# Peptides against a protein of PDB entry 2FGR: the designs that were tried, part 259

Target 1, 331 residues: chain A of PDB entry 2FGR
Amino acid sequence: SSVTLFGIVDTNVAYVNKDAAGDSRYGLGTSGASTSRLGLRGTEDLGGGLKAGFWLEGEIFGDDGNASGFNFKRRSTVSLSGNFGEVRLGRDLVPTSQKLTSYDLFSATGIGPFMGFRNWAAGQGADDNGIRANNLISYYTPNFGGFNAGFGYAFDEKQTIGTADSVGRYIGGYVAYDNGPLSASLGLAQQKTAVGGLATDRDEITLGASYNFGVAKLSGLLQQTKFKRDIGGDIKTNSYMLGASAPVGGVGEVKLQYALYDQKAIDSKAHQITLGYVHNLSKRTALYGNLAFLKNKDASTLGLQAKGVYAGGVQAGESQTGVQVGIRHAF

## One batch from the design tools (peptide; made by RFdiffusion4, then SolubleMPNN)

Design b2_p26_6_s1 (from b2_p26_6, 16 letters changed)
Fold by OpenDDE base, seed 4:
Structure b2_p26_6_s1 (fold): chain B 331 residues (1-331), chain A 26 residues (1-26)
Amino acid sequence: as target 1 above (331 residues)
Amino acid sequence: SAELRERGLALARELREELLAKLASR
């Protein structure tokens, strides 16, 4: 049996040139290269190839010392694992997010990540970004010759919002092929939610792939998110991402990622391009810098996610530039 | 449950059809 305390403290100085008023924002932000976290995990060998596990993980906000509190909303699972794979009970990344965000070269955090896993429709559910779920049962297969899969179901527990029932129900999964330099996966998910107090289905399809050439890695995502509303028509977003990363001098990594968010309900596109650099001072400590450009067209109001500084939108059709320079420390 | 499996399969079919329709429209 083992119990491990682990964490990451990632804190940065961040700047964005525009907020919703057109003003600049700057200050100390968090989670620019990796989400800051504190966790406990452990395993117990039950014999016969069966293991029990637990995982408790919460986000750390180093800028304010977790002034809003600490919780295990990142993950709070008990698990059984063995030759059959792994079953998890509790709040976690949903299987689709867990797999498909792995193609994001910016680790689903900071100003550079793929922002497709989003609440595009002012969904009233707590997890309408499609990233995590409460009351989740997940199953992950072993890797068989490269093939692997994950499935999940989250209970709604009769949660209602307005006239919407079954809020928070998730069903989804992925199939993947992970072999040597190649990774490819297809994810499908539906969440029940509400928009304007009305029943809404959040449907998501995501295709991801990456290839590691040794000298560089390419990664891509194709996603469609649909909020199928009972009244008012569908809110559809097509999101595309292409990224490249390369090691620099054995201690650094450079990353370049482009994303396009085609927001069909408002006939508006947003373009994101991010350059990132990580410099490993040790196995545990890194310096990093991110430079991101977000160009909104037409009615698009997307903002870069400079957590701890500014994560709101901008004026319609406005462009935003963001910078993060920080320290990541893992323990 | 059988119902959960059926809902999962229905969703997988719908999303597959939508993906195929998008691939065929290119």
Scores: peptide ipSAE 0.006, ipTM 0.306, DockQ to the pose 0.017; fails the geometry check
Fold by OpenDDE base, seed 5:
Structure b2_p26_6_s1 (fold): chain B 331 residues (1-331), chain A 26 residues (1-26)
Amino acid sequence: as target 1 above (331 residues)
Amino acid sequence: SAELRERGLALARELREELLAKLASR
């Protein structure tokens, strides 16, 4: 049996030119290239090809030293794995997000990521972004000639919000083909939540694909998120992403990613474009810079996620520019 | 579940139609 302590400390200087009041925000932020984390993990060989595992991981906020506390909300799983694949019990990435966020060239963090995995409807559930779930059972298949899948179910435990029951119930999964330079996946999920105290289904469909040309990688996402409310009609968002990355000089990586968020309920679009660069000083330490532009149209109020500085919205129809320059250290 | 599959197929069709409409309008 082994226990591994691991982590990432990623801290940056960040700037956004607009907040909800139209004012600039700047300061020390976190998680610009990778989410800062502290974790413990280990495995036990049980013989016969069976392994037990545990994984405990929490987010680190290096700017304030975790002033709001530390928890294992990133992942807190026990697992069994073998030739059958892996079963996980506990809070984790839901299978759909675990697979489909892998096509995000910004690793679902900082000011540049695909923001489609979002609470689009002021959902009152704790995980209405569709990223993680409590009380989760997950199963991941092995890779069979490129084909793989993941499935998950999260128990609601009779959680209620207003008149909504079954809050926090998740059911979802993906099918994928991962072979050499090609990856493609289809994910489907439903989560029960509440909006305005009323029962709401968060339905999600996501298609992802990537191809590694060696000299560059292309990646794309197509997503529809629909909050189906019992009263008030559906809140639908169609999200699109296209990204490219390329190695630079053997020690660097450049990334360019575009996303479009078509927010149907408000007939409003947001356009995001991000340029990122990572410079590896070592296998564990990198410098990085991100430059992001977010153009909201009409009633759209989306903001860039400059975690630790400003992650709120902007005024309707306003554009936001964000910059992050930071250090990532892995241990 | 059968319901999730049906909803997923409905969403997939709707997304396809919306994508096609956007491509045809460009």
Scores: peptide ipSAE 0.006, ipTM 0.355, DockQ to the pose 0.013; fails the geometry check
Fold by OpenDDE base, seed 1:
Structure b2_p26_6_s1 (fold): chain B 331 residues (1-331), chain A 26 residues (1-26)
Amino acid sequence: as target 1 above (331 residues)
Amino acid sequence: SAELRERGLALARELREELLAKLASR
């Protein structure tokens, strides 16, 4: 049996030029290059190629020392694995987000990430961003000549919000091909939630691909999220991402990523462009900088996610600029 | 149409207010 303590402390100085009032915000932020975390994990060999595992992981907020508390909401799983793949029980990334966020060159955190995995409809469920689920059972296949898949189901446990039943039920999965420099995936998910106390289905389809040319990596995402409401019509967002990364001088990485969020319910687009640089001081310590521009059109109010400083929206049609400069340390 | 734009703006305001209320409650 093995038990490993692990973590990341990622803290930055962050600035955004506009908040919801049109004012600038600046201060100490968290999780600009990687989500800060503390975790425990371990495995037990049960013989015959079977292993038991556990994983407990929570977010760290280095700016306030976790003033709102610590929990294992990032992952809290027990698993069995072997030649058949892996079965997981407990709160985790849902299989769709587990796979499809891997194409985000900004690691699904800070001011630069793909923001498609979002609650687009003011859904009242705790996980209406489609990233994680409670009460989750997941299965991941082995890799068969590049082909792999993951499936998940989360129990609603008769959770209700307003007149909506089955809140928090998730069903979804992905199929993928991962071979050498190529990765490609298709993910499908449905989550039950509520909007305005009324039953709503959050449907998601995501296509992802990446290719590593050695000198550079290209990555892309195509996503449609649809909150299907019984009353008031559907809230649909089409999200697109294209990114490139390249190693610099053997110790650095430069990243450029563009995203478009076409918010159909408000007939409004938002454009995000982010330039990032990571400088590795060691295998465990890096300096980083991110520069992001978010251009909202028409009724769009999206804000950059400068966690610990400002992660709210802006006024409709306003543009926001964000900067993060920080230290990431892994242990 | 002008009506579709007004409906979109109204929905955007409602969603913003609800999001701000949820952010203020955290």
Scores: peptide ipSAE 0.000, ipTM 0.287, DockQ to the pose 0.012
Fold by OpenDDE base, seed 3:
Structure b2_p26_6_s1 (fold): chain B 331 residues (1-331), chain A 26 residues (1-26)
Amino acid sequence: as target 1 above (331 residues)
Amino acid sequence: SAELRERGLALARELREELLAKLASR
């Protein structure tokens, strides 16, 4: 049996030029290049190629010292693994987000990431962003000549909001091909939630692909999210991402990523472009900088996710500029 | 359960059909 303590402390100085009032925000933020975390994990060999595992991981907020407390909401799983793959029990990334966020060159954190995995409809469920679930059972296949898959089901446990009686139920999965420089995936998910106290299905379809040319990597995402409401019609968003990264001098990485969020229910688009740089001081420590531009059109109110400084929306049709400069340390 | 498998397969079919319809509409 082994137990490993691990973590990341990522803290930055961040600026956004507009909040919901049109005012600038600046200060010390967290999780600009990687989500700050503390975790415990371990494995036990049970013989015959079977292993038991555990994983406990919580978010760290270095700017306030976890003033709101600490929990294992990032992951709290027990698992069995072997030649059949891996079965996990407990709160985790849902299989769709676990796979499809891997195409985000900004690691699903900071001001630069793909924001398609979002609560687009004021869903009242705790995980209506489609990223994680409580009460989750997951299964991941081995890699068979590049082909792999993952599946998950989360129990609602009769959670009710208004007239919705199955809140938090998730079913979803992905199929993928991962071989050498190529990765491609299709993810499908449905989550039960509520909007305005009424039962709502959050349906998600995501396509992802990447290719590593050695000198550069290209990555892309295509996503549709629909909140299917019993009353008031569907809230649909089509999200698109294209990104490139390249190594710099063996010690750095430059990243450029564009995303488009076509919010159909309000007939409004948002455009995001982010330039990032990471400078590795060691295997564990890096400096980074991110510069992001978010252009809202019409009724769109999206904001950049400068966690610890400002992660709210802006006024309709307003543009936002964000900057993060920080240190990431892994242990 | 058989019911969970059927619901999973039904959802997978619906989502596949929606995806194919979107791919065909391009």
Scores: peptide ipSAE 0.005, ipTM 0.309, DockQ to the pose 0.017

Design b2_p26_6_s2 (from b2_p26_6, 17 letters changed)
Fold by OpenDDE base, seed 1:
Structure b2_p26_6_s2 (fold): chain B 331 residues (1-331), chain A 26 residues (1-26)
Amino acid sequence: as target 1 above (331 residues)
Amino acid sequence: SAELEELGRALAEELRKELLEKLAKR
């Protein structure tokens, strides 16, 4: 049996040139290169190739010392694993997000990440971004010559919002091929939620791929998110991402990522481009810088996610520039 | 192996095709 304490403290100075009022924001932010976290995990060998596991992980907000409290909302699982794969019980990343966010070169955090895993429709469910679920059962296969899969189901527990029932129900999964330099995955998910107090299905389809050329890595995502409403029509977003990363001088990594968010319900596009650099001072400590540009068109109001400084929207059709410079420390 | 890369590429292309077909029908 083993128990491991682990974490990341990632804190930055961040700037965005526009908020919702058109004013600049700056200050100390968190989680610019990796989500700051504190966790406990462990395994017990039960013999015969069977293992029990636990994982408890919460987000750390280093700017305010977790003034709003600490919880294990990032992951709170017990598991059994063996030659059959892994079964997990408890709040976690849903299988689709766990796999498909792995193609995001900005680690699904800071001002640079792919923002496709989002609540596009003012969904009233707590997890309408499609990232995590409560009451989740997940199964992950072993890797069979590169082929792997994950499946999940989350119970709604008769949660209601307005006239919507089954709120928080998730069903989804992915299939993938991971071998050598190549990774490719298809994810499908449906989540039950409410919009305006009315039942809504959040349907998601995501394709991801990456190839490591040794000197550089390319990564891509194609996603459709559709909030299916009986009244008022569907809220559909097509999101595209292409990124490249390369090692620099044996201690650094440069990253460039572009994303397009085609928001069909408002006939409006947003373009995101991010340049990132990570400088490893050690195996556990890095300096980083991110420069992001977000161009909203027409009715689009997307904002860069400078957590701890400003993560709101901007005025319709406005562009936003963001900078983060920070320290990441892992323990 | 070259065969595994080819299989992986074939899978990626199939998945791409299926996604594009599903995206086009929706």
Scores: peptide ipSAE 0.007, ipTM 0.339, DockQ to the pose 0.016
Fold by OpenDDE base, seed 4:
Structure b2_p26_6_s2 (fold): chain B 331 residues (1-331), chain A 26 residues (1-26)
Amino acid sequence: as target 1 above (331 residues)
Amino acid sequence: SAELEELGRALAEELRKELLEKLAKR
C-alpha cells in the first residue's frame, strides 16, 4: 500500500485591460500554468493484478489562502484497477473532459486555455461546463496497441431545478488512439440540466488530435456544444482550437494557441490567441508568462479566465488583453 | 452536421443502454 501527498502551488501577477465596465483589473491570481491543488492518493495491491486506489484532490487558492474553504471537488474517487483497466467511483473529471482537455496546450487553466468546455447557455447545473460530475462512475480501458476508451455515467439522484428533472445526469465517453507521437480522440457526452428552470440537454461532441514532432508539438480541437431547450431554441457553440508548442534551450517551452468560438445563438464569434512561455528552474519549480488576446465580435462578451483577478465577461464586441506572470511549484 | 449530432445521440443512447445493461447484469 502507498499514500502520497502531492500538490501544486501556482500563483501569478495577472492583468486584464478590460472588465465588464471597461476598466482594467490586476492583482495576484492563481493557477496560470497549472491548477493549484492539494491531494492525497494511494494504492493497495490486492493480489492477482488487482489494485484498489483512492484519490482526493482539491483546488488551492494561494492568493487568499482558501478563504472559501477546502474540498475535494477536483477529484474524490475510489478505484479498482487491473488488466481490465480502471473503474472509478466518485467525483472526477468526466471521461470526455479528461481525454479531450489533454489536447489543450495550456492545461485547461489560466488565460490561454481552450474555453470550449463551458456553460454556454446559463445552465443552472453545477457542472454545466462539461468538465466534472458528481456521483460519477467511470471506466477506462487499458491501452491496446494505441486504442483506448473511457466511459462515464453520473447519477442525477433525482436532482431537480424548476421543472427540470434528472439534473446532473451525465453520460459520455471517448475513443482514442495514442501511439508514439500521435494522439487522436473522439468524445461524446450528454448532460441533463436546466436553463430558466426548464429541462435542457447539454450535448457535446469533441474531436482532438496531437502530433509530437520532437522539435515541436501540434494540437487541435473541434467541438460542438448544444444546449437543447424545448422552449427558446437550441444554444449551439462550435469551438475550434489549434496550438503549437516547442522546447526552448532544454529548460523552456513556448506555446502558441488559437481558438475560435462560434456562438450560434447570438450569431457571434470570439477569437482567442495566447502566447505562453514556461521556464523550468527545476523539476518542481517553473516561472511562466502568458499573453492572451480575446477579440469578441458582435454580441460576444467572453472574458479571459484570470482566476483570482478577473474571470468575468466584457462588453459586447470588446477585445480583452490579459497577462499572467507567475511561479509554479510542484511537490 | 445533423448526421453527426444524430450519430452522437445514437452513440450516447447506445452507451447508456450498454452501461445500464452491464450494471443490471451484474
Scores: peptide ipSAE 0.007, ipTM 0.322, DockQ to the pose 0.021
Fold by OpenDDE base, seed 2:
Structure b2_p26_6_s2 (fold): chain B 331 residues (1-331), chain A 26 residues (1-26)
Amino acid sequence: as target 1 above (331 residues)
Amino acid sequence: SAELEELGRALAEELRKELLEKLAKR
């Protein structure tokens, strides 16, 4: 039996030129290149190719020392694994987000990531961004000649919000092909939630692909998120991402990513462009810089996620520029 | 929706059976 303590501390100086009032925000932020975390994990060999595992992971906020407390809301799983794959019990990334966020060259972190995994409808559920779930059972297959899959179900446990009686129920999965330079995946999910106290289904479909040319990597995402409401009509967003990354001088990586968020319910688009650079000082320590530009059109109010500084929206039709410069350390 | 829930339940039940069978063979 082994227990490993692990973590990442990622802290940055961040700036955004506009908040919801049109004012600039700046300060120390967190999680610009990787989400800051503290975790415990371990495995036990049970014999016969079966292993037990545990994983406890919480987010660290280095700017305020976790002033709101520490918890294991990133992951709190027990697992069994073997030649059959892995079964997990407990709060985790849902299978769809776990696989499909892997195509985001900004690793779902900082001001540069693909923002498609979002609560687009002011859903009242705790995880209406489609990223994680409570009460989750998940299964991940081994890789069979490139083919792999993951499936998950989260219990609602009769959670109610307003007239909605199944809030937090998740069902979803992905199929993927991962072989050499190629990765491709299709994910489907449905989550039960509430909007305005009324039962709402959050449907999600995501296609992801990447190819590593050795000298550069290309990655793409196509996503549709649809909050199906009985009253007021559906809230549909089509999200698109295309990114490229390349190694620089053997110690660095440059990343460029574009995303488009077509918010159908408000007939409004947002365009995001992010340039990122990571400079590895060692295997564990890196310097990084991100420059992001977000252009909202019409009624769109999206904001860049400068965690610890400003993660709110902007005024309708406003553009936001964000910068992060920071240190990432892994232990 | 219902078919996906049924499929998820069926998969969970099959996984439970396989896990129980592997535990019972020890």
Scores: peptide ipSAE 0.006, ipTM 0.273, DockQ to the pose 0.028
Fold by OpenDDE base, seed 3:
Structure b2_p26_6_s2 (fold): chain B 331 residues (1-331), chain A 26 residues (1-26)
Amino acid sequence: as target 1 above (331 residues)
Amino acid sequence: SAELEELGRALAEELRKELLEKLAKR
């Protein structure tokens, strides 16, 4: 049996030029290149190719020293693995987000990431962004000549909000092809939630692909998120992403990513463009900078996610500029 | 668009069926 302590401390100076009042925000933020975390993991060989595993991981907030406390809400799993793949029990990334966020060149973190995995409808469930679930059972296949899949089910445990039952139930999965420079995946999920105290289904479909040319990588996402409400009609968002990355001077990486969020319920679009640079000082320590532009149109109020500084919306139709400069250290 | 939604529904139903069949066989 082995136990490994691991983590990341990622802290930055961040600026956004507009908040919900139209004022600038600046300060010390967290998780600009990677989510800051503390974790424990281990494995036990049970013989015959069977292994037991555990994984406990919580978020670290380096700006305030975890003033709100520490928990294992990132991952808290026990697993069995072998030639059949891996079964996990406990809170984790849902299979769809675990696979499809891998195409985001900003690793679903900071001001630059793809924001499609979001609560688009003021859903009242704790995980209505489609990223994680409580009470989750997951299974991941091995890779068979490039082909792989994952699926998951989360129990609602009869949780209710207003008149909505089954809140927190998740069902979803993906199929993928991962071979050499090519990756492609299709993910489908449904989550039960509530909006305005009424039952709502969060349906998600996501297509992702990437190709690594060695000198550069291209990556893309196509997503539809639909909150199906019993009353008031559907809240649909179509999200698109295209990104490129390239190594610089053997120690750096430059990233450029564009995203479009077509918010159908308000007939409003938002455009995001992000330039990122990472400079590796070592295998474990990097400097980074992100520059993001978010252009809201019409009734769109999206804000950049400058965690620890400002992650709220802006006024309708307003544009936001964000900057992060920081240090990432892994241990 | 409609075909992709229909394909998505069919795949979601198939995944649901496979999940239920794999849960029922355990």
Scores: peptide ipSAE 0.005, ipTM 0.317, DockQ to the pose 0.020

